# Ledger of designs, part 33: peptides against a protein of PDB entry 6FBK

Target 1, 90 residues: chain A of PDB entry 6FBK
Amino acid sequence: EDTGVRVELAEEDHGRKSTIALRLWVEDPKKLKGKPKDNGAIEFTFDLEKETPDEVAQEMIESGFFHESDVKIVAKSIRDRVALIQWRRE

## One batch from the design tools (peptide; made by RFdiffusion4, then SolubleMPNN)

Design b2_p17_3_s2
Fold by OpenDDE base, seed 5:
Structure b2_p17_3_s2 (fold): chain B 90 residues (1-90), chain A 17 residues (1-17)
Amino acid sequence: as target 1 above (90 residues)
Amino acid sequence: KEEVREVRGKRFRVTYL
């Protein structure tokens, strides 16, 4: 499903580290329940072993990037991309 | 323009479009 939120690798993934660098931005704000506070790309690391999409999404909410009502859609966006990356590593 | 926000030790670097 198109969440309107894009997540891409910020750095090339060689499949050797448990951490990856991601870049997230809103491609279609109409898909969100709330209005994003910023119009930019958010870069962050994601630990495939220790972090979860939901926890990171919640941290983004608390950082003021998105409305609390969009935590799940943001988490889904991260989860979907992480899944693709994991599949590609195999 | 760039900005860094941190919450509970998690850093987010924002590059405004």
Scores: peptide ipSAE 0.821, ipTM 0.961, DockQ to the pose 0.937
Fold by OpenDDE base, seed 1:
Structure b2_p17_3_s2 (fold): chain B 90 residues (1-90), chain A 17 residues (1-17)
Amino acid sequence: as target 1 above (90 residues)
Amino acid sequence: KEEVREVRGKRFRVTYL
């Protein structure tokens, strides 16, 4: 499902580290329940071994990027991209 | 415009259009 939130690699992934660099932004705000306070691309690292999409999404909400009602859609966006990256590594 | 926010040690860098 198209979440309206896009997630891409911020840096080239050579599949050598457990950490990847991601960039996340809202592509279709109409699919979100709340209105994001910011309109920009968010860059962050994601540890494939230690972090979870839900935890990172929650941290983004607490940082003020998204409304709490959108935590699951943000988490799904991250999860889907991470899964794709993992599949490409293998 | 660029800004960095941190929560529980997790850093997020936002770049605005």
Scores: peptide ipSAE 0.822, ipTM 0.960, DockQ to the pose 0.897
Fold by OpenDDE base, seed 4:
Structure b2_p17_3_s2 (fold): chain B 90 residues (1-90), chain A 17 residues (1-17)
Amino acid sequence: as target 1 above (90 residues)
Amino acid sequence: KEEVREVRGKRFRVTYL
């Protein structure tokens, strides 16, 4: 499902590290319940072994990037991309 | 423009258009 939130690798992934660099941004704001305070690309690292999409999404909410009502949609966007990256590593 | 926000040690760098 299209969440309206796009997530891509910010750096090339060689499949050697447990951490990856991601870039996230809103592509279709109409898919969100709330209105994002910012309109930019968010870059962050994601530890495939220690972090979870829900945890990182919640941190983004607390950082003021998204409305609390959109925590799940943000988490889903991260989860979907991370899954693809992990599958590609196999 | 660019800024960095941090929460519980997690850093997020936002780059605006």
Scores: peptide ipSAE 0.821, ipTM 0.961, DockQ to the pose 0.910
Fold by OpenDDE base, seed 3:
Structure b2_p17_3_s2 (fold): chain B 90 residues (1-90), chain A 17 residues (1-17)
Amino acid sequence: as target 1 above (90 residues)
Amino acid sequence: KEEVREVRGKRFRVTYL
């Protein structure tokens, strides 16, 4: 499913660390219910063992990047990318 | 331009287009 939010690795993943570096940005704002306040790429680390897409998405909302109504779509975007990365590590 | 935002210890670096 196309969420309109793109998430990619910000650095090469060798499958050695429990953390990964991600970059997230809005590719299609029409898919979002609210209008993002910022127009840029957001870089952050994601701990595959300790963090969850929902918590990180909520933190992004509180940081002012997205409207609260889009927390789930942002979380899904992160979740989907993380899943792909984990599958590639197998 | 670039800025860093932090909430509950989580750091987000935003690079504006």
Scores: peptide ipSAE 0.821, ipTM 0.961, DockQ to the pose 0.935

Design b2_p17_3_s4
Fold by OpenDDE base, seed 2:
Structure b2_p17_3_s4 (fold): chain B 90 residues (1-90), chain A 17 residues (1-17)
Amino acid sequence: as target 1 above (90 residues)
Amino acid sequence: RTEERVVRGKTFRVTFF
């Protein structure tokens, strides 16, 4: 499913830390509130033990990156990537 | 081109292309 948002590891994951570095690419520039006509990437850490995709997505909305209506799309993109990373760690 | 925003202690670094 294409959500218009792509999340990847910003750093190589050796499976040693509970935190990972993520990069969220906005494939649909219109979703990026600050510069609707520009592509953008958001880098952030994600604590696999303490944080949730929904909470981080909400923080991104509060930071002004996205419209409130896109919170679930952002959360889903983070969730799906995090799940893949966790499965890869197994 | 790059800026940082902090919400509740969490830093987000955004780069516009």
Scores: peptide ipSAE 0.803, ipTM 0.962, DockQ to the pose 0.860
Fold by OpenDDE base, seed 5:
Structure b2_p17_3_s4 (fold): chain B 90 residues (1-90), chain A 17 residues (1-17)
Amino acid sequence: as target 1 above (90 residues)
Amino acid sequence: RTEERVVRGKTFRVTFF
């Protein structure tokens, strides 16, 4: 599924910390509020123990990055990457 | 161009290319 949003590690993960650095690429600029002309990337930390994709996605909505209707798409993108990272840590 | 936004103590750094 191409959601127009892709999440990757912003820093190499050595599997030592519960916190990881993520970068969310917006490959569909119209998903960003304000109709940005250029592609964008949002960098943030994610605490594997304390945070959830849904909560972080909601925070991004409240920050004004995305429309409320895209919260689940954003959350899914984060969740999918986090799941992959967790798998690689095993 | 880079900017930072903070919501409930969570920092988001956005970069436009």
Scores: peptide ipSAE 0.803, ipTM 0.962, DockQ to the pose 0.865
Fold by OpenDDE base, seed 1:
Structure b2_p17_3_s4 (fold): chain B 90 residues (1-90), chain A 17 residues (1-17)
Amino acid sequence: as target 1 above (90 residues)
Amino acid sequence: RTEERVVRGKTFRVTFF
């Protein structure tokens, strides 16, 4: 499914720390509340032990990046990427 | 073109293209 959101590692992950650096690409500019005509990328750290995709997605909503209605899509995108990263670490 | 926003101590850096 094309959600209009893609998440990738912003930095190389050696599997040594509980924190990872992520970059969330917004491919549908209308999803980005601040600049509806521009594509964007949001960089942030994610603590594999302390944070959850849902909480981080909610924080992004509160930051004003997305509409409340897109929180589930954002959370899912983060969750899916985090899962892949964790599997790769194993 | 690049800005930072902080919510509950978490920093998000956004770049617009």
Scores: peptide ipSAE 0.801, ipTM 0.961, DockQ to the pose 0.861
Fold by OpenDDE base, seed 4:
Structure b2_p17_3_s4 (fold): chain B 90 residues (1-90), chain A 17 residues (1-17)
Amino acid sequence: as target 1 above (90 residues)
Amino acid sequence: RTEERVVRGKTFRVTFF
């Protein structure tokens, strides 16, 4: 599925820490509230033990990156990548 | 081109292309 958002590791994951560094690419300019017509990337840490995709997505909304209506799409993108990372750690 | 935003102690670094 193409949500216009893609999440990747911003640095190599050695599976040693509960936190990971993520980069969220916004490839649909309509979703990013920053500069019109521009793609963007948001870098942030994610604590696998303490944080949830929904809470982090909500923080991104409050930071002004996205429209409130896109919170679930953003959360899903984070969740899907985090799930893959956790699977690889097993 | 790059800026940082903080919400409840969490930092987000955004780069526009």
Scores: peptide ipSAE 0.804, ipTM 0.962, DockQ to the pose 0.851

Design b2_p17_4_s2 (from b2_p17_4, 7 letters changed)
Fold by OpenDDE base, seed 4:
Structure b2_p17_4_s2 (fold): chain B 90 residues (1-90), chain A 17 residues (1-17)
Amino acid sequence: as target 1 above (90 residues)
Amino acid sequence: SPFDSLPLFKLKKGANK
């Protein structure tokens, strides 16, 4: 499913650390219910073992990057990328 | 690319349980 939100690695992943640096940005704002306040890329770390996409998405909403109505679509975007990264590590 | 021209923000995270 195309969420309209892109998530990519902000660093090379050598598969050694449980934490990775990611960048998230809106590619297609029409896919979102609300309108983000800023049009930029959000850089963040993600602990593959301790954090969940939903919790990180919630923090993005709390920080004012997205409307709360879009928390699930943001979380899905993170989840999809994280899953891909983990699959590549196997 | 559009990505390269975007401003960069840092997510401020809270304490994890």
Scores: peptide ipSAE 0.555, ipTM 0.834, DockQ to the pose 0.597
Fold by OpenDDE base, seed 1:
Structure b2_p17_4_s2 (fold): chain B 90 residues (1-90), chain A 17 residues (1-17)
Amino acid sequence: as target 1 above (90 residues)
Amino acid sequence: SPFDSLPLFKLKKGANK
């Protein structure tokens, strides 16, 4: 499913560290219930061993990037990208 | 690319559980 939220690597992944740099931005705001405060790309690290997409999405909401009603769609976009990265590492 | 024109924000994270 297209969440309308794009997540990409902010760096090259050589598969050697558990922490990766990602960037997240909204491509289709119609898919979100709330309107993001700022229209930009959010750069963040993701620890493949210690963090979950849901927790990171919650932090984005707490930081004011998204409305709480959109936590699951944001989390899904992160999850999908992280899964893809992990699949490539295997 | 539309991405190139977007402002960049840094997510400030708390401590991991």
Scores: peptide ipSAE 0.559, ipTM 0.837, DockQ to the pose 0.588
Fold by OpenDDE base, seed 3:
Parts: C-alpha cells; structure tokens; sequence
Structure b2_p17_4_s2 (fold): chain B 90 residues (1-90), chain A 17 residues (1-17)
C-alpha cells in the first residue's frame, strides 16, 4: 500500500547496529486525513530491538507533526521501511 | 533533489524500554 509517507535510511546500513537513523516526509499529502502543520523531513533514530513503529508514530503525533487520525498510516510507513531493512539484513 | 530543500526536524524521543 502506498501510504503517501516516505521513510528512508539517513545512513548506510551495515547490519551491525540495533539502532538506525531514518528520515520521514510526506510525498502525497492527499493520502492523509489531516494536514501536517509543517512540510519537512523528520529525522529520528529507531531501535530495532526496543521500539515499535506505532510508538514512534505516536511520538510524532504528540510532537504535533501529524493529526491523531493519521497515526496508523504514519506507523505503517515506518513499519514497511523497517521490515524492508530487516529483510535485507537476513 | 526536492528532498534536500525540505526543512529538517529532529524527533525528540521519550523514554525507551
């Protein structure tokens, strides 16, 4: 599913660390129910062992980046990228 | 790249597990 939200590695992944640097931004705003207050990229670390996409997405909502109704679509975008990274590591 | 022109924000993390 195309969420309209893009997530990419902010660094090269050598498959050695449990933490990775990611960047997230809106590519297609019409896929979201709300309108993000800011148009930019969000840089964040993600601990593959300790964090979940839903929890990180919720933190983005609490920080005011997205409307609460879009938490699941944001979480999915993170999940999809994280899954891809994990699959490439295996 | 259009990405390079975007403002960059840092997500402030809460307490981790």
Amino acid sequence: as target 1 above (90 residues)
Amino acid sequence: SPFDSLPLFKLKKGANK
Scores: peptide ipSAE 0.558, ipTM 0.836, DockQ to the pose 0.579
Fold by OpenDDE base, seed 5:
Structure b2_p17_4_s2 (fold): chain B 90 residues (1-90), chain A 17 residues (1-17)
Amino acid sequence: as target 1 above (90 residues)
Amino acid sequence: SPFDSLPLFKLKKGANK
């Protein structure tokens, strides 16, 4: 599923640490139910051992980046990218 | 790249539980 939200590595991943830097931005706002407050890229860390995409997405909502109704689509975008990164590490 | 022209924000996270 194309969420309309892009998530990419903000750094080169050498597969050595459990924390990675990511950047997230809206590519297709029509896929979202709400309208994001700001049009930009959000840089954030993700701990592969301790954090979940849903919890990080919720923090983005609390920070005002997205409407609460879009928490699941944002979480899915993060989850999909994290899965790809983990698969590449294998 | 359109990505390179976007403003950059940093997410402030809470403490892990």
Scores: peptide ipSAE 0.559, ipTM 0.836, DockQ to the pose 0.600

Design b2_p17_4_s3 (from b2_p17_4, 9 letters changed)
Fold by OpenDDE base, seed 3:
Parts: structure tokens; sequence; C-alpha cells
Structure b2_p17_4_s3 (fold): chain B 90 residues (1-90), chain A 17 residues (1-17)
């Protein structure tokens, strides 16, 4: 599924640590809340063992990056990338 | 491209509004 939200690794994954750096951006600027610079990207760390995509997405909403109605789309995009990373590690 | 540089935002856990 194409959510319009893109998530990629912000670092090379050697599969040695549980924390990874991710970069997130959207194709449609309308999905961004407030006045962030033109369709900017968000870099963040994600703990593969302790954190969930829903929790991180909720934090982004609380910080004003996205509308509340898009929290599940953001979470899904993070989840899909995280799942792919975990799959490649196994 | 725009993504060849550092992202405009960095989410810092625990520092949310």
Amino acid sequence: as target 1 above (90 residues)
Amino acid sequence: SRFDSLPLYKLVKGANR
C-alpha cells in the first residue's frame, strides 16, 4: 500500500544494535500540519525492541507535525519500514 | 536532491510539546 509517507534508513544497518536512525517525509505537503519548511524530512531514532510505530507516530502528532487523522497512516509507514529492516536482519 | 542533506527536523524523544 502506498500511504504517501516515506520512511528510510538514515544510517547503514549492520544489524548490531537495536536502535536505528530513520528518515520520514511525505509526498503530499498537505499532510504536514503547521508551517514546516517545504515538505521537509524528519529524522528520528527508533528502538526496535522497545518502541512501537503507533507510539512514535503519536509523538509526531503531539509535536504538531501531522494532523490527528493521519496518525495511523504515519504509523503504518513506519511499521512497514521497520518490518522490512527486521526481515532483512533475520 | 533535497534528501542529500540533513533533515529539516529531528525528533527528540521526551521533548514533545
Scores: peptide ipSAE 0.201, ipTM 0.728, DockQ to the pose 0.576
Fold by OpenDDE base, seed 2:
Structure b2_p17_4_s3 (fold): chain B 90 residues (1-90), chain A 17 residues (1-17)
Amino acid sequence: as target 1 above (90 residues)
Amino acid sequence: SRFDSLPLYKLVKGANR
């Protein structure tokens, strides 16, 4: 599923720590709140052991980054990237 | 690409707003 939300590593993953830096941006401008901004991206840390994509996505919504209706799409995008990272670590 | 630069938004969990 192509959500239109992109999530990538914001740092090199050496597989040594549970906390990773991620960068999230919207490729589909329809998901942006307000006017599109150049190089719009959200950088954040994600604790692979303590946090969930749903919780982080909800926090982004509460911070006004996305519409409430997109919370599950954002969460899925984070989840898919996190799952891939974890898979590569195994 | 345009995403090579630092993000415009940085989500710091636990930070007060």
Scores: peptide ipSAE 0.227, ipTM 0.725, DockQ to the pose 0.587
Fold by OpenDDE base, seed 5:
Structure b2_p17_4_s3 (fold): chain B 90 residues (1-90), chain A 17 residues (1-17)
Amino acid sequence: as target 1 above (90 residues)
Amino acid sequence: SRFDSLPLYKLVKGANR
């Protein structure tokens, strides 16, 4: 499934720490909300042990980056990337 | 390239709620 939301590692994952740096951006700028209109990226840390994609996505919505209706799409994109990262760490 | 775009924001958890 292509959500149109891209999530990728913003750093090399050495598999040594629970916190990773992620970069998230949308292919369709119309999904963005608020001040930014450039198709840039959001960089953020994600704790693989303590945080969930849903919580982080909700925080992004609360910060005004996306519409409330896109929370699940954002969360799914984060989840899919995180799952892949965890898979590679196995 | 994934490096073509500049970051718009850096999310800091706990500081934007």
Scores: peptide ipSAE 0.166, ipTM 0.694, DockQ to the pose 0.704
Fold by OpenDDE base, seed 4:
Structure b2_p17_4_s3 (fold): chain B 90 residues (1-90), chain A 17 residues (1-17)
Amino acid sequence: as target 1 above (90 residues)
Amino acid sequence: SRFDSLPLYKLVKGANR
C-alpha cells in the first residue's frame, strides 16, 4: 500500500542502540497542516523498544502536523519503516 | 509531547518531492 507518507532513517543505523532518528514527509503537501510548511520533513527520535507507531502518529496529529483522519496512514508508514529497520538488524 | 518544541524534533525544508 502506497500511503503517500514517506519515512526514512535520518541517521546511519549501526544496530547498537534502541533509539533511531527518523525523517517523515508527505508526497501530497495538502496532507500537511500547521507547523510543517514549504514541503518540509519532520525529523524525530523513535525508541524501537518502548514506543509504538500509533502513539507517535497520534502525537503528531495532536500537535497539528496532520489531519486526524490521516492518523492511521501516518502510523502505518512509520510501522513499515520500523519493521524494515528491525528486519535488517536481524 | 516531542513535537511541542525544539530540539525534540525539527523541520527540514525541501524534503517533499
Scores: peptide ipSAE 0.273, ipTM 0.793, DockQ to the pose 0.108

Design b2_p17_4_s4 (from b2_p17_4, 7 letters changed)
Fold by OpenDDE base, seed 3:
Structure b2_p17_4_s4 (fold): chain B 90 residues (1-90), chain A 17 residues (1-17)
Amino acid sequence: as target 1 above (90 residues)
Amino acid sequence: SPFDTLPLYKLKKGANK
């Protein structure tokens, strides 16, 4: 499902590290309930063993990147990409 | 890639559990 939020690898994944570098940006702002304050890409690391998409999304909300009402859609976008990466690793 | 031209922000992470 298209969340309107894109998440891509910021590096080549060799399937060896538990942490990966990702970049997230809004492709379709109309799918969000709130309006992001900035129109840019957010670069972040994601620990496949210690972090969850929801927790990282919450950090983005607390940092002011998104409205609190959009935490779930942001988390979903991260989850979908992370799942795809893990599926390709296995 | 779109992120090559978009402004880039770094997410400041808290302590991991």
Scores: peptide ipSAE 0.561, ipTM 0.839, DockQ to the pose 0.623
Fold by OpenDDE base, seed 4:
Structure b2_p17_4_s4 (fold): chain B 90 residues (1-90), chain A 17 residues (1-17)
Amino acid sequence: as target 1 above (90 residues)
Amino acid sequence: SPFDTLPLYKLKKGANK
């Protein structure tokens, strides 16, 4: 599923740390119900062992980056990228 | 990458993680 939200590594992943740096940005705003206030990339850390995509997405909503109605689509974009990273580590 | 030219924002993480 194309969420319209892109998530990429902000650093090279050597598979050693449980925490990774990611960057998220809107590629297709038509996929979102709300319109983000800013057109930029959000850099954030993600603990592969302790954090969940839903919790991080919720923090982005609380920070004002996205409308609350888009929390699930944002979470999915993070989840999909995190899954790929974890699969590559195996 | 597209994020190389976009404004960059830092997510402020909350406590209880």
Scores: peptide ipSAE 0.561, ipTM 0.839, DockQ to the pose 0.673
Fold by OpenDDE base, seed 1:
Parts: C-alpha cells; structure tokens; sequence
Structure b2_p17_4_s4 (fold): chain B 90 residues (1-90), chain A 17 residues (1-17)
C-alpha cells in the first residue's frame, strides 16, 4: 500500500553500524488524515537494533510533525524502508 | 527531487530502550 510518505537514506549505508540516518517527507498529503504543519523533510537517526518504527513515528507526532491519527501510516513508511535496508545488508 | 529542495528538520529523539 502506498502510504504517501517517502523514507530514504540520508547517508550512504555501508552496513557497518546499527544506527542509520533517514529522511522522511510527505509525497502525497491526501493519503494522510491530518495535515502536517510543515512541508519538509524530517531527518532522523534509527537504531536498527533498539528502535521500532512505531516508537519513532510516535516521536514525530510528539514533535508536532503529524497528527496522532497518522501514526500508523507513518510507522509503516519507516518500517518498509528499514526492511529494505535490512534486506540489502544480507 | 523534493528530497533536494524541501526544508530540512531534525527529529529530537527521546531516550532509547
């Protein structure tokens, strides 16, 4: 499913560390229930071993980037990208 | 690419588990 949210690496991943830098932005705002206050890219680190997409998505809501009703689709976007990164590391 | 032109924000992280 297309979440309308894009997540990409903010750095080149050499597969050496558990922490990666990602950037997330809204590509299709009509896919979201709420309307983000800012139209920008959110850069964030993600620890592949210690963090979860749901927790990071919740932090984005707490920071005011998204409405709480969109936490799951934001989390899915992160999860999908993280999965791809993990697969490429294999 | 929107990735190249969009404003950039930094997410403030909380404590990790």
Amino acid sequence: as target 1 above (90 residues)
Amino acid sequence: SPFDTLPLYKLKKGANK
Scores: peptide ipSAE 0.563, ipTM 0.841, DockQ to the pose 0.618
Fold by OpenDDE base, seed 2:
Structure b2_p17_4_s4 (fold): chain B 90 residues (1-90), chain A 17 residues (1-17)
Amino acid sequence: as target 1 above (90 residues)
Amino acid sequence: SPFDTLPLYKLKKGANK
């Protein structure tokens, strides 16, 4: 599923750390229910062992980056990227 | 990268729960 939200590594992944730096931005705003206030990339760390995509997405909503109605699509975008990173580490 | 020209915001993480 194309969420319209892109998530990419903000750093080179050597597969050694449980914490990675990611950047998230909206590529297709039509896929979102709300309208993000800013058109930018959000840089954030993600602890592969301690954090969940849903919790991080919630933090983005709380920070005002996205409307609450888009929490699941944002979470999915993060989840998909994280899963891909983990698969590549195997 | 596509995000190289975008404004960059830092997500402030909350305390671990």
Scores: peptide ipSAE 0.562, ipTM 0.840, DockQ to the pose 0.661

Design b2_p17_5_s1 (from b2_p17_5, 5 letters changed)
Fold by OpenDDE base, seed 4:
Structure b2_p17_5_s1 (fold): chain B 90 residues (1-90), chain A 17 residues (1-17)
Amino acid sequence: as target 1 above (90 residues)
Amino acid sequence: SREKRLKEKFKVLPKPE
C-alpha cells in the first residue's frame, strides 16, 4: 500500500555492511493524519541488525518530523524499503 | 542527551526547488 512516504537508498548497496544509508521524504502529505514539516529529505543510517523500522519511526516522531499518530505509517514505509533491500541482497 | 543524539542521527536536506 502507498503510504505517501518514500524511502530510498542514499548510497549504493553492495550487500557488505550491516548498515545502510537511507533517505526518507513525504511524497503525498494527504496520506498522513498529521501535518509534517515541509522540508527536504531526511538522511540517516539504518542498522539492519540492531534497529527496527518501528523504533526509528518513533525517533523521527520525537525529533518532530511527524505527528505521533503517523508513527505506524512511517514505520511501514521504512520496513517496506528495508525488506526490498534485504530481499535483493539474498 | 537523547535529543542531541537524534539531531545528529537525522540529517535534514534542503528541499529542492
Scores: peptide ipSAE 0.720, ipTM 0.916, DockQ to the pose 0.732
Fold by OpenDDE base, seed 2:
Structure b2_p17_5_s1 (fold): chain B 90 residues (1-90), chain A 17 residues (1-17)
Amino acid sequence: as target 1 above (90 residues)
Amino acid sequence: SREKRLKEKFKVLPKPE
């Protein structure tokens, strides 16, 4: 599913550590219910063992990047990318 | 604070001009 939110690796993943650097940005704002800030990409570290897409998405809402109604779509975008990364590691 | 931590966690990159 196209969430309108893109998430990509900010660095090469050698599958050695439990943390990965990600970049997240709005590709299609029409897919979001709220009107996110017109920012550049958001870069952050995601701990594959300690964090969850839902919690990180919630933190982004708290930070004011997205409207609360879009928490699930943001979480999904992160989840889907993380899943792909993990599958590639195996 | 939590707010400070989150601000440090999420780095906003410059928007492509």
Scores: peptide ipSAE 0.718, ipTM 0.914, DockQ to the pose 0.734
Fold by OpenDDE base, seed 5:
Formats: C-alpha cells, sequence, structure tokens
Structure b2_p17_5_s1 (fold): chain B 90 residues (1-90), chain A 17 residues (1-17)
C-alpha cells in the first residue's frame, strides 16, 4: 500500500551490519491525517536487532515530525522497507 | 535526556528547492 511516506536506504547495504542507514520523507502529504513539517528527508540509523518500526515511529512523533494519528502509517512505511531489505539479504 | 538523544538520532536534511 502507498502510505505517502517514502523510506529508502541512505547507504549501500552489503548485508554485513546489523544496522542500516535510512532516509524517510513525505512524498504525498494527502495520505496523512496530520500536517507534517514541510522539511527535507530525515536520516537515521536503524538497528535491525534492537529497534522496531513502531518504536522509531513513536520517536518521530515525539520529535514533532508527524502527528500522533499518523504513527501507524509511518511505522508501516519503515516496516515495509526494512522487510524488503531483509528479504534482499537472503 | 531523551529529547537530546532523539535530536541527535534524527538528522533533518534541507528540503530540495
Amino acid sequence: as target 1 above (90 residues)
Amino acid sequence: SREKRLKEKFKVLPKPE
């Protein structure tokens, strides 16, 4: 499903580390219930062993990037990208 | 603090114009 939030690798993944660098940004704000900040992409490291998409999404809401009503949309966007990356590592 | 940690965790890039 198109969440309107895009998540991509910020670095080439060689499948050697448990952490990956991600870049997240709003591609279609109409898909969100709240009004996110009109800024550039957000870059961050995601630990495949210690972090979860839901927790990171919660942190983004707490940081003021998204409205609390969109936490699940953001989490899904991260989850879908992480899953794809994990599948490619197999 | 948690706030400081989160600010350091998420790097906001400039919006392409």
Scores: peptide ipSAE 0.719, ipTM 0.915, DockQ to the pose 0.719
Fold by OpenDDE base, seed 3:
Structure b2_p17_5_s1 (fold): chain B 90 residues (1-90), chain A 17 residues (1-17)
Amino acid sequence: as target 1 above (90 residues)
Amino acid sequence: SREKRLKEKFKVLPKPE
């Protein structure tokens, strides 16, 4: 499902670390219920063993990047990318 | 603080030209 939010690797993944660098940005704002800030991409490290997409999404809401009503679609965007990365590591 | 941690965690890149 197209969430309107893009998440990509900000670094080449060699499958050696438990952490990955991600870049997230809004591609289609119409898919969001709220109006996100007109920012560039958000870059951050994601710990595959300690963090969850839902927790990171909540942190983004708290930081003011997205409206609280969009927490789930943001989390899904992160989850889908993380899953893909993990599948490629196998 | 949590606020400081979050500001450090999420780096906002310049909007593409």
Scores: peptide ipSAE 0.720, ipTM 0.915, DockQ to the pose 0.761

Design b2_p17_5_s2 (from b2_p17_5, 6 letters changed)
Fold by OpenDDE base, seed 4:
Structure b2_p17_5_s2 (fold): chain B 90 residues (1-90), chain A 17 residues (1-17)
Amino acid sequence: as target 1 above (90 residues)
Amino acid sequence: SRKERLKKKFKVLPKPE
């Protein structure tokens, strides 16, 4: 399902590191309950072994990027991309 | 602090115009 939030690799993934660089941004704000800040993409490192999409989404809410009511939507966006990356690695 | 750590973790890029 289209969450309205897009997540892409910020760097080429060679499948050698347990961490990946991601870039996240709102593509369709109508899909979100809250009103996210109108800024550019958010870049961050995601540790495939230590972090979870839900935890990172929560951190983004705490940082003020999204409303608390959209935590699951943001988490799903990250999860879907991470899953795709992991699938490609195998 | 946690807040400061999160500010370093998430880098906000300028919105392309």
Scores: peptide ipSAE 0.710, ipTM 0.913, DockQ to the pose 0.732
Fold by OpenDDE base, seed 5:
Structure b2_p17_5_s2 (fold): chain B 90 residues (1-90), chain A 17 residues (1-17)
Amino acid sequence: as target 1 above (90 residues)
Amino acid sequence: SRKERLKKKFKVLPKPE
């Protein structure tokens, strides 16, 4: 499903580390219930062993990037990208 | 603080214009 939120690798993944660098940004704000900040991409490290998409999404809401009503949309966007990365590592 | 930690965790890039 197109969440309107895009998540991509911010670095090449060689499948050696438990952490990956991600870049997240709003591609289609109409898909979101809230009105996110009109800024550039958000870059962050995601620990594949210690973090979850839901927790990171919650942190983004707490940081003021998204409205609380969009936490699941943001989490899904991260989850889908992480899953794809994990599949490619196999 | 948690607030400071989160500010360091998420790096906001400039919007392409």
Scores: peptide ipSAE 0.709, ipTM 0.913, DockQ to the pose 0.720
Fold by OpenDDE base, seed 2:
Structure b2_p17_5_s2 (fold): chain B 90 residues (1-90), chain A 17 residues (1-17)
Amino acid sequence: as target 1 above (90 residues)
Amino acid sequence: SRKERLKKKFKVLPKPE
């Protein structure tokens, strides 16, 4: 599913550590219910062992990047990318 | 604070001009 939110690796993943650097940005704002800030990409570290997409998405809402109604779509975008990364590691 | 931590956690990159 196209969430309109794109998530990519910010650095090359060698599959050695439990943390990954990600970049997240709005590719299609029409897919979001709220009107996110017109920011550049958001870069952050995601701990594969300690963090969840839902919690990180919620943190982004708290930070004011997205409307609360879009928490699930943001979480999904992170989840889907993380899953792909993990599958590639195996 | 949590707010400060989150500000450090999420780095906003410059929007492509």
Scores: peptide ipSAE 0.708, ipTM 0.912, DockQ to the pose 0.717
Fold by OpenDDE base, seed 3:
Structure b2_p17_5_s2 (fold): chain B 90 residues (1-90), chain A 17 residues (1-17)
Amino acid sequence: as target 1 above (90 residues)
Amino acid sequence: SRKERLKKKFKVLPKPE
């Protein structure tokens, strides 16, 4: 499902670390219920062993990047990318 | 603080030209 939010690796993944660098940005704002800030991409480290997409999404809401009503679609975007990365590591 | 930690965690890149 197209969430309108893009998440990509900000670094080449060699499958050696438990952390990955991600870059997230809004591609289609119409898919969001709220109106996100007009920012560039958000870059952050994601710990594959300690963090969850839902927790990180909540942190983004607290940071003011997205409306609280969009927490789930943001989390899904992160989850889908993380899953893909993990599949490629196998 | 949590606020300070989050500011460090999420780096906002310049909007594409």
Scores: peptide ipSAE 0.709, ipTM 0.913, DockQ to the pose 0.764

